# Designs tried in a protein design run: peptides against a protein of PDB entry 4BOS. Part 77

Target 1, 163 residues: chain A of PDB entry 4BOS
Amino acid sequence: PVLTRTVVPADNSCLFTSVYYVVEGGVLNPACAPEMRRLIAQIVASDPDFYSEAILGKTNQEYCDWIKRDDTWGGAIEISILSKFYQCEICVVDTQTVRIDRFGEDAGYTKRVLLIYDGIHYDPLQRNFPDPDTPPLTIFSSNDDIVLVQALELADEARRRRQ
Target 2, 163 residues: chain A of PDB entry 4BOS as posed
Amino acid sequence: PVLTRTVVPADNSALFTSVYYVVEGGVLNPACAPEMRRLIAQIVASDPDFYSEAILGKTNQEYCDWIKRDDTWGGAIEISILSKFYQCEICVVDTQTVRIDRFGEDAGYTKRVLLIYDGIHYDPLQRNFPDPDTPPLTIFSSNDDIVLVQALELADEARRRRQ

## One batch from the design tools (peptide; made by RFdiffusion4, then SolubleMPNN)

Design b1_p19_2_s4 (from b1_p19_2, 10 letters changed)
Fold by OpenDDE base, seed 3:
Structure b1_p19_2_s4 (fold): chain B 163 residues (1-163), chain A 19 residues (1-19)
Amino acid sequence: as target 1 above (163 residues)
Amino acid sequence: KELAERVRELRERQEALNA
């Protein structure tokens, strides 16, 4: 078994496409972004006490309008929201720093998914199996630390190729 | 408020990487 990345379109919605891919078991749907943006806006708007300006970096209303634009980038706050929504840990391995940021790690989720990030673009990660008839796995146990090691190795290789 | 603080920290890191 080896961990690999699936390159999604390098558009403003790569985070949403990547998250959708992994949480849906490997379904590539670049058209999912508008609905996911609306979903996030809805969640943020529904809890202004938690999603305050201190967390969002802008007012609740400003954020909702901003995230629904088709030219705005998703980031840490969106990943946190999606982690909570899909009830899974979202692990982002950064190719620039070769480190993993874990979102939802203290929530007690039993599942984790993985993304790879280069400072601009997000891609989903999946585990491929030697048996060609076995489809790739995108949802892992939150106790599977092997996949995290593999993600770090993948990121390190990517970093070295960019040096 | 530990979660909120963690999210803020991660957001700031993300912003720094994107800058």
Scores: peptide ipSAE 0.024, ipTM 0.579, DockQ to the pose 0.221
Fold by OpenDDE base, seed 4:
Structure b1_p19_2_s4 (fold): chain B 163 residues (1-163), chain A 19 residues (1-19)
Amino acid sequence: as target 1 above (163 residues)
Amino acid sequence: KELAERVRELRERQEALNA
């Protein structure tokens, strides 16, 4: 089994497309962004005490209006919110540093998904199997540390390609 | 505050990588 990258469109919503891909078991839907943005805004609006300016960097109202725009990019806040919503750990491997940032690691989730990030663009990761009849895997056990090693190897290879 | 600090750290890292 090999961990591979699926390239999604380089639009303003690559993070949302990538998250949707992995949490839905490998479904590519570039049109999912508006719904994902509204989902995040709804979650933020539902708990203004938790999602404060200290977390958002802006008022709750300002953030909700901002994230629903079709030209704003998702980042760490959105990943943390999506991790909580989907009840899974979201691991982002960085091709520039060859390190993994883990979101939801202390929440006790049993599942994890993986993204690859190059400083600008997000793509989803999946495990492919030699048997063509076995579909790719995008949702892993939170105890599967092998997939994290494979993600680091993939990021290291990507880094070498750019150097 | 712990989550807020983590988010800020990751944002700063991302901004630094994009600078």
Scores: peptide ipSAE 0.023, ipTM 0.549, DockQ to the pose 0.369
Fold by OpenDDE base, seed 1:
Structure b1_p19_2_s4 (fold): chain B 163 residues (1-163), chain A 19 residues (1-19)
Amino acid sequence: as target 1 above (163 residues)
Amino acid sequence: KELAERVRELRERQEALNA
C-alpha cells in the first residue's frame, strides 16, 4: 500500500475539491465548490456567537459574503468548519515545513482524511493498493498513525523535488 | 445535483445529532 496524491485543478477552490474528494471516498468533482462555499457560509451565519470576529478576522456577515465569492481561497477556518461538519479529523501535510496540521484532533472523531498543501495549493491524499480491483482508500482510522508517517514521507519527497 | 442531495442528507444527520 502506497500513499499518493491526486492533483486537482489549480484554481481558487482546490481546498473544497480536495475535501470533497476524500470525504466522498475518492470522487473528483471540481464543480462542488459553489455549494460547499454556501454550506460554510450558512454554518457561519447560523452561529454568530461561536463564529465571532475574533475567530473569523472579519465580521460574521463580511465573512459569509467573502467566502461565497468564486475567487476567494479556503484555509484553516474552512477546514475547521468542514471537519466539524463531516465529523472527521482533517490532516494537512505541508510540503514546505514537512509538518502535519491536524484539524479536529481533540473532537474524538474515529475517522481522518488527509490533504497535502504546498503553500498555495491543496491536493487530496489516498492509499493505493496493489490489487487493481481494490479502490483507493481516502478515509482512515484516527488510530492509523502509519498513514501520517507516509504523509510526511510524501511531503519530504515533494520538498526535495522542489530543491 | 448529487452534491446538493448529499449536503442536505448530511445536514439532516447533523441536526438529528444536535437534537
Scores: peptide ipSAE 0.023, ipTM 0.613, DockQ to the pose 0.022
Fold by OpenDDE base, seed 2:
Structure b1_p19_2_s4 (fold): chain B 163 residues (1-163), chain A 19 residues (1-19)
Amino acid sequence: as target 1 above (163 residues)
Amino acid sequence: KELAERVRELRERQEALNA
């Protein structure tokens, strides 16, 4: 089995497209972003005490209006929210630093998904199998540390290609 | 089917399987 990168469109919603891809088992849907943005806004609006200005960097209302725009980029806050919503660990391997940021690592989730990030763009990661009739895997066990090693290897290769 | 609804259905199904 080999861990591979699926390149999604380099639009303002690459994070949402990538998350949707991995949590839905490898479904590429670039049109999923508006609904996911609304989902995040709804979650944030439902708990203004938790999602405070200190966390959001802006008022709860301002954030909700901001994230629902089609030209705003998702980041760590959105990943954290999506991790909690989907009840899975979201691991982001950074090709610039060759490190993995793990979101939801302390929540006790049994599942993890992986994204690759270059400082601007997010793409989903998947495990391909030698059997062509076996579909790629995008949802892994939270105990599968091999997939994390493979993700780091992908990031290191990407960095070497740029340097 | 909306994303939120689909996720809820999947969670309920998974919880039933784990019970």
Scores: peptide ipSAE 0.035, ipTM 0.635, DockQ to the pose 0.020; fails the geometry check

Design b1_p19_3_s1 (from b1_p19_3, 11 letters changed)
Fold by OpenDDE base, seed 3:
Structure b1_p19_3_s1 (fold): chain B 163 residues (1-163), chain A 19 residues (1-19)
Amino acid sequence: as target 1 above (163 residues)
Amino acid sequence: SAELERKAREREELNERFL
């Protein structure tokens, strides 16, 4: 089994497309972003005490309007929200630093998904199997540390290609 | 591009709130 990267469109919504891909078991849907943006806005709006201005960097209402725009880029807050919503750990391997940032790691989720990030763009990761009849896996056990090692190796290779 | 760099900085600043 080999961990591989699926390149999604390099648009403002690559994070949402990537998350959707992994949590849905490998479904590429570049049109998913508007609904995911609305989902995030709904979650944020529903809990203004938790999603405070201190967390958002803007008022709750301003954030909701901002995230629903088609040209705003998601980051850690959106990943955290999506982790909670999908009830899974989201692990982001950074090709610039060759580090993994784990979201939802303290929530006790049994599942994890992986993204690769280069400072600008997000892509989903999947495990491919030698058997052509076995579909790729995008949802892993939260105890599967091998996949994290594979993600780091993939990120290191990506970094070397750009150097 | 300048626009991508701006967006990258914005994303980084957002990430720093949680990392």
Scores: peptide ipSAE 0.021, ipTM 0.559, DockQ to the pose 0.725
Fold by OpenDDE base, seed 5:
Order: structure tokens, then sequence, then C-alpha cells
Structure b1_p19_3_s1 (fold): chain B 163 residues (1-163), chain A 19 residues (1-19)
């Protein structure tokens, strides 16, 4: 089995496209972003005590208006929210640092998904199998540490290609 | 693009608060 990257469009919504891809089992839908932005805004609006100005860097309402714009970028807070929503660990391997940032790691989720990030762009990761009739896997066991090693290897290779 | 890179920098600054 080999872990590979699926390149999604390099637009303002690559994070949302990538998350959607992995949590839906490998469905590429670049048009998913508006709905996901609304979802995040709805979740944030529903808990102003937790999603405070201290966390958001702006008022709850200002954030909600901001994230729903089609030209704003999601990041760690959006990933954390989506991790909770989809009830899975989201692991982001960074090609600049060759590190994995894990979201939802202490929530007790049984599943994990993986993204690769280069400082600008997010892409989803998938496991391909030797049998061509076996579809790629995007949802892994949260106990599968081998996939994390493979992700680090993939990120390291990507980093070397940019040197 | 330059615009995307600018947005990425802004996003990175925001992400550093949570990572």
Amino acid sequence: as target 1 above (163 residues)
Amino acid sequence: SAELERKAREREELNERFL
C-alpha cells in the first residue's frame, strides 16, 4: 500500500475541498466550500462562549461573516471544528517542517484522515492498494501509525523536491 | 499567485495561535 496525494484546485477553498474529499471516502467536490463555510459559521455562532473573541481574534459575528466569504482561508480553527463535526481525527502533515499536526487526537475518535499542507495549499491523502480493483482508502484507524509514517515520508519527499 | 501567497501568510499567522 502506498500513500498518495490527490491534487485539488488551488483556490481559496482548498482546505474545505480536501477535508470533504477524505471524510467522504475520496469524493472530489470543489463546489463543497460554500456549504462547509456555512456549516462552520453555524457551529461557531451556536457556541459564543467557547468561540470567543479571544479564540477567534474577532467577535463571533465578525468571524461568521468572514468565514462565509468565498475568498477567505480556513485554517486550524476550521480543521478543529470539522474534526468535531465529522467525529474523526484530522492529521495535517506539513511539507515545510515535516511534522504532523493532529486535530481531535484526544477526543477518542476511532478514525483519522490525512491532509498535506505546504504553507499555502491543502491536499488530501489516500492509500492506494496493489490490487487495481481495490479502491483507495481515505479513512484510517486512529491506531494506524504506519500511515503517519508514510505521510511524513511523503512530506519529506515533497520538501526535497522544492530544494 | 501573489494574492494567494498573501492570503496564505495571513492564514499562517492565524494558525500559529492554535498549533
Scores: peptide ipSAE 0.021, ipTM 0.554, DockQ to the pose 0.624
Fold by OpenDDE base, seed 4:
Structure b1_p19_3_s1 (fold): chain B 163 residues (1-163), chain A 19 residues (1-19)
Amino acid sequence: as target 1 above (163 residues)
Amino acid sequence: SAELERKAREREELNERFL
């Protein structure tokens, strides 16, 4: 089995497209972003005590309006929210540093999904199997640490290609 | 969360640079 990257459009909504891809089992749907942005805004608005100006960098209301724009980028806040919403660990491997940021790792989720990040763009990761009749896997057991090693290897190769 | 705040600031900086 080999971990591979599926390139999604660089349309400012790559994070949402990538998350949707992995949590839905490998479904590419760039049109998912508006609804996911609204979901983020709804959750942020529902808990102004946690999603404070200190965390958001702007008022709660301003952030909600901002994230609903079609040209703004999601980040750690969105990943954290989506991890909780989908009840899975979201692991992001960074090709610049060859490190994995894990979201939801302390929540006790039994499932994990993986994204790859190059500093300006997110893509989803999937495991391909030698058997052509076995479809790619995007949702892994939280006990599957092999996939994390493979993600690091993939990121390291990507880093070498840019150098 | 200090880590969440840091990542939020990084995202804001990225948006300012590329958008």
Scores: peptide ipSAE 0.023, ipTM 0.594, DockQ to the pose 0.074
Fold by OpenDDE base, seed 2:
Structure b1_p19_3_s1 (fold): chain B 163 residues (1-163), chain A 19 residues (1-19)
Amino acid sequence: as target 1 above (163 residues)
Amino acid sequence: SAELERKAREREELNERFL
């Protein structure tokens, strides 16, 4: 089995497209972004005490209006929210540093998904199997540390290609 | 959609209670 990258469109919504891809088992749908943005806004709006200005960097209402725009970029805050919503660990391997940022690692989730990040763009990762009849896997066990090693190797190769 | 918003609220409530 080999961990591979699926390149999604380099639009303002690559994070949402990538998350949707991995949590839905490998479904590429760039049109999912508006709904994903509204999902996040609804979650944030539902808990103004937790999602405070200190966390959001802007008022709760300002954030909700901002994230629903089609030209704003998602980041760590959105990943954290989506991790909670989908009840899975979201692991982001950074090709600039060859390190993995783990979101939801302390929540006790049994599942993990993986993204690759180059400082600007997010793409989803999947495990391909030798048997062509076996579909790629995007949802892994939270105990599968081998996939994390494979992600680091993939990121290291990507870094070398850009140097 | 209204259904998505409802599910979002329900999921958030569960997160607050169990996470």
Scores: peptide ipSAE 0.027, ipTM 0.648, DockQ to the pose 0.032

Design b1_p19_3_s2 (from b1_p19_3, 10 letters changed)
Fold by OpenDDE base, seed 2:
Structure b1_p19_3_s2 (fold): chain B 163 residues (1-163), chain A 19 residues (1-19)
Amino acid sequence: as target 1 above (163 residues)
Amino acid sequence: MEKLLKKAKERKELDARFL
């Protein structure tokens, strides 16, 4: 089994497309972004005390209007929210630093998904199997640390190719 | 209501039941 990258469109919504891909078991749907943006806005709007200006960098209302635009980029705040919504750890391996940022690591989730990030663009990661009839795996056990090692190896190779 | 928004609402309601 090999961990591989599925390249999604390099549009402003690559994070949402990538998250949707991994949490839905490998479904590529770039059209999911508008609904995903609205989902996040709804969650943020529902708890203005927690999602404060200090957390958002803007007022709750301003953030909700901003994230629903089709030309704004998602980041750590959105990943954290989606981790909570899908009840899974979201691990992002960075090809620039060859480090993994874990979101939801302290929540006790039994499942994890993986993204690869180059400083601008997000792509989903999946495990391919030798048997062509066995579909790729995108949802892993939170105890599967081997997949994290494989993600780091993938990121390191990506970094070398850019140099 | 969109599918994800509906699920978000359901999740919120579930959380409220256990608080």
Scores: peptide ipSAE 0.155, ipTM 0.773, DockQ to the pose 0.027
Fold by OpenDDE base, seed 4:
Structure b1_p19_3_s2 (fold): chain B 163 residues (1-163), chain A 19 residues (1-19)
Amino acid sequence: as target 1 above (163 residues)
Amino acid sequence: MEKLLKKAKERKELDARFL
């Protein structure tokens, strides 16, 4: 079994496309972004006390309008919200630092998904199996720490190729 | 949003069947 990267389009919505891919079991759908943006905006708008200006870096209303634009990039805030929405850990391995940022790690979720990030672009990760009849896996047990080791190895290889 | 909400609910229900 090998952890591999699926390159999604390098558009402003690569984070949303990547998250959708892994949580839906390996379905590539770049058209998912507008709906995911609206979902995030609705969640943020529903709780202005939690999603304060201090957290968002802008007013609640300004953020909602901003994230719904088709040319704005998602980041840690959006990942945190999506982790809660999909009730899973979202683990992001960074190819620049060879470190994993875990979102939702304290929530007690039983599943995790993995993304790879190069400082600009997000891509989804999947586990491929030697048996061609076994489809790739994108949703892992939260107890599967081997996949995190494999993600670090993949990130380290990516870093070496760019240096 | 309705499509995502529906899928998320279905996923949670599937997970519950295996726990």
Scores: peptide ipSAE 0.181, ipTM 0.788, DockQ to the pose 0.023
Fold by OpenDDE base, seed 1:
Structure b1_p19_3_s2 (fold): chain B 163 residues (1-163), chain A 19 residues (1-19)
Amino acid sequence: as target 1 above (163 residues)
Amino acid sequence: MEKLLKKAKERKELDARFL
């Protein structure tokens, strides 16, 4: 079994496409972005006390209008929200630093999904199996530390390719 | 209502039942 990345379109919605891919078991659907943006906006709007200007960097309403645009990029705030929504840990391995940022790690989720990030683009990660009839795995146990090691190895390899 | 928004609403309602 090998951890691999699926390259999603390099558009402003790569984060949403990538998250959707992994949480839905490997379904590539770039058309999911508008709905996911609206979902995030709805969640943020529903709790202005928690999603304050201090967290959002802008007013609650401004953020909601902003994130619904098709030309705005998702980041840590959106990942955190999606982690809570999908009830899973979202692990992002950064190819520039070869480090993993874990979102939802303290929530007690039993499942984790993985993304790879290069500083401007997100892609989903999946485990491929030698058996051609076994589909790739995108949802892992939160106890599966091997997949994190493999993600770091993948990130390190990606970093070396850019050198 | 969109599919994901429906799920979000259902989740919110479910959570509220235990508060």
Scores: peptide ipSAE 0.138, ipTM 0.757, DockQ to the pose 0.026
Fold by OpenDDE base, seed 3:
Structure b1_p19_3_s2 (fold): chain B 163 residues (1-163), chain A 19 residues (1-19)
Amino acid sequence: as target 1 above (163 residues)
Amino acid sequence: MEKLLKKAKERKELDARFL
């Protein structure tokens, strides 16, 4: 089995598209972003004590209005929220540093998904199998260390190829 | 929200079937 990258559209919503892809088992749906943005805003608005200005970098209401815009980027806050919502660890491998940032690693989730990030754009990762009739896998065990090694190798190769 | 919540529910149900 080989870990591969699926390139999603390079728009402001690539994070949401990528997360949706991996948590839904490999479904590419760029139209998911508006609903995911609203979901995040709803979650943030429902818990102003936890999602404070200290965490958000802006007031709770300002963040909610901001994230619902179609031209704003997703980042660590959104990944953390989506990790909690989907009850899985989200691992982001960075091609610039060849390091993995784990979100939800202390929550005790049994599942993990992987994204690749170049400093601007997010793409989803999937495991392909030799049997062409076996569909790619996007959801892994949180104990699967092999997939993390493969992600690092993929990121390192991407860095060397400047992509 | 309805679509995402529905999918989340379906995933939980599928997971429960194989526990």
Scores: peptide ipSAE 0.156, ipTM 0.771, DockQ to the pose 0.021

Design b1_p19_3_s3 (from b1_p19_3, 11 letters changed)
Fold by OpenDDE base, seed 1:
Structure b1_p19_3_s3 (fold): chain B 163 residues (1-163), chain A 19 residues (1-19)
Amino acid sequence: as target 1 above (163 residues)
Amino acid sequence: MEELERKAKEREELDKRFL
């Protein structure tokens, strides 16, 4: 089995498209962003004590209005929220640093999904199998450390291509 | 939003069947 990257559209919603892809088992839906943006806004609005200005960098209401715009992009805050919503660890391998940022790692989730990030764009990762009749896997055990090694290998190769 | 929540519940139910 080999870990591979699926390139999603390079728009402001690439994070949402990528997350949707991995948590839904490999379903590419570039039109998922508006609903996911509203979901995040609803979660943030529901808990203003936790999602404070200190965390958001803006007021709760300002963030909700901002994230629902179609020209704003997601980052660490949104990944953390989606990790909680989908009850899984979200691992982001960075091609600039060749390091993995893990969101939800101490929450006790049994599942993890993986994204690859180049500092601007997010793409989903999947495990492909030699048997063409076996569909790719996007949801992994939180005990599967091999997939993290494979993600680092992908990032390292990407960095070498850029240097 | 309702669709995402529905799918999330569906995944949760699937997980319970494999415990």
Scores: peptide ipSAE 0.319, ipTM 0.836, DockQ to the pose 0.022
Fold by OpenDDE base, seed 3:
Structure b1_p19_3_s3 (fold): chain B 163 residues (1-163), chain A 19 residues (1-19)
Amino acid sequence: as target 1 above (163 residues)
Amino acid sequence: MEELERKAKEREELDKRFL
């Protein structure tokens, strides 16, 4: 089994497309972004006390309007929200630092998904199998630390290619 | 929101039945 990268469109919604891909078992759907943006805005708007200006960097209403734009980038706040919504750990491996940021790691989720991030763009990761009839896996056990090692190796290779 | 929430609910039900 080999961990591989699936390239999604390099638009402002690559985070949402990537998350959708991994949580839906490997379905590429760039059209998911508008609905996912609205979902995030709805969740943020529903709890102004938790999603405060201190956390958002802007007022709750300003954030909701901002995230629903088609040209705004997703980041840590959105990943945290999506982790909670999908009840899974989201692990992001950074190709610039060869480090993994884990979102939802303290929530006790039994599932984890993986993204690869280059400082601007997000792509989903999947495990491919030698048997061509076995479909790729995008949802892993939160106890599967082998996949994290493989993600770091993939990121290190990506970094070397840029050098 | 209906589509994403529906899929989330379906995943939850599948987990209850088979996991």
Scores: peptide ipSAE 0.306, ipTM 0.829, DockQ to the pose 0.022
Fold by OpenDDE base, seed 4:
Structure b1_p19_3_s3 (fold): chain B 163 residues (1-163), chain A 19 residues (1-19)
Amino acid sequence: as target 1 above (163 residues)
Amino acid sequence: MEELERKAKEREELDKRFL
């Protein structure tokens, strides 16, 4: 079994497309972004005490209007929200630093999914199997630290290719 | 909105049955 990267479109919604891919078991659907943006905005709007200006960097309403635009990027705030929504740990391996940021790691989720990030673009990660009849895996146990090692190896290789 | 929530609920139910 090998951890591999599925390249999604390099549009402003690559984070949402990537998250959708891994949580849906490997379904590529770039059209998911508008609905996911609305979902995030709704969650943020529903709890202005938690999603404060200190967390958002802007007022609650300003953030909601901003994230619903089709030309704005998702980041750590959105990943945290999506982790909670999908009840899974979202692990992002950075190809520039070869480090993993874990979102939702303290929530006690039993599942984790993985993304790869190069500083501007997100892609989903999946485990491919030698048996051609076995579909790739995108959802892992939160105790599967081997997949994190594999993600670091993949990121390190990607970094070397850019140097 | 509704579609994402529906799918999320379905995944949760599948987890309860098989995990």
Scores: peptide ipSAE 0.332, ipTM 0.841, DockQ to the pose 0.022
Fold by OpenDDE base, seed 2:
Order: structure tokens, then sequence, then C-alpha cells
Structure b1_p19_3_s3 (fold): chain B 163 residues (1-163), chain A 19 residues (1-19)
């Protein structure tokens, strides 16, 4: 089995598309972004005490308006929210640093999904199997640390290709 | 949002059955 990248469009919604892909078992749907943006805004608006200006970098209302724009990017705040919403650990391997940022790692989730990030773009990761009749796996056990090693290997290879 | 929430709930129910 090998861990592979599925390239999604670079349309400012790559994070949302990538998350949707992995949590839905490998469904590529670039049209998911508007709904996911509204979902995040709803969650943020529902708890202004937790999602404070200190956390958001802007007022709660400003953030909600901002994230619902079709040309704004997603980041750590959105990943944290989506991790909680989907009740899974979201692991992001960075090809620039060859490091993995783990979101939701202390929440006790039984599932993890993986994204690859190059500093400006997110793509989803999946495990492909030798048997062509076995569909790719996008949802892993939170105890599967082998997939993290594979992600680091993939990121290291990506870095070497760019250098 | 409704579709995402529906699917999330479906996954949760499936998890309950197989965990």
Amino acid sequence: as target 1 above (163 residues)
Amino acid sequence: MEELERKAKEREELDKRFL
C-alpha cells in the first residue's frame, strides 16, 4: 500500500475541498466549499465567547463574513473547527518543513485523515492498495502511525522534487 | 450545511454500529 496525493483545484477553497474528500471517503467535490464555509461561520457565530477576537484575529462577525467569501483561504482555525465537527484528527504534512501538524490530537478521536500542504495549497492524501478492486482509504485509525511516516516520506519526496 | 450535517450524522451512526 502506498500513500498518494489527489490534486484538487487551486481556487482558494482547496482546504475545504480536501477535507471533504478525505472525510467522505474519496469524493472530489469542489462545489462543497460554499456550504462548508457557511457551516464554519455558523459554528463560530454560535459561540462568540470561545471564538473570541483573540482567537480569530478579528471580531466574530467580521470572521463570519470573511470566511463566507469565495476568495478567502482556510487555515488552522478552520481545520480545528472541522476536526471537531467531523470528530476526527486532521493531520497536515507540510512539504516545506517535512513536519506534521496534528489537529484534534488531544480530543481522543478514533479516526484520522491526512492533508498535504505546500505553504499555499492543500491536497488530500489517500492510501492505495495493490488490488484494483479495493477502493482507496482516506480515513485511518488514530493509532495508525505508519501512515504518518508515509506522509513524511511523501512530503520529503515532494520537497526534493522542488529543489 | 444541512447536507454536511446529515452526512456527518450518518457517519456517526455507522461508527456506533461498528465500534
Scores: peptide ipSAE 0.326, ipTM 0.840, DockQ to the pose 0.023

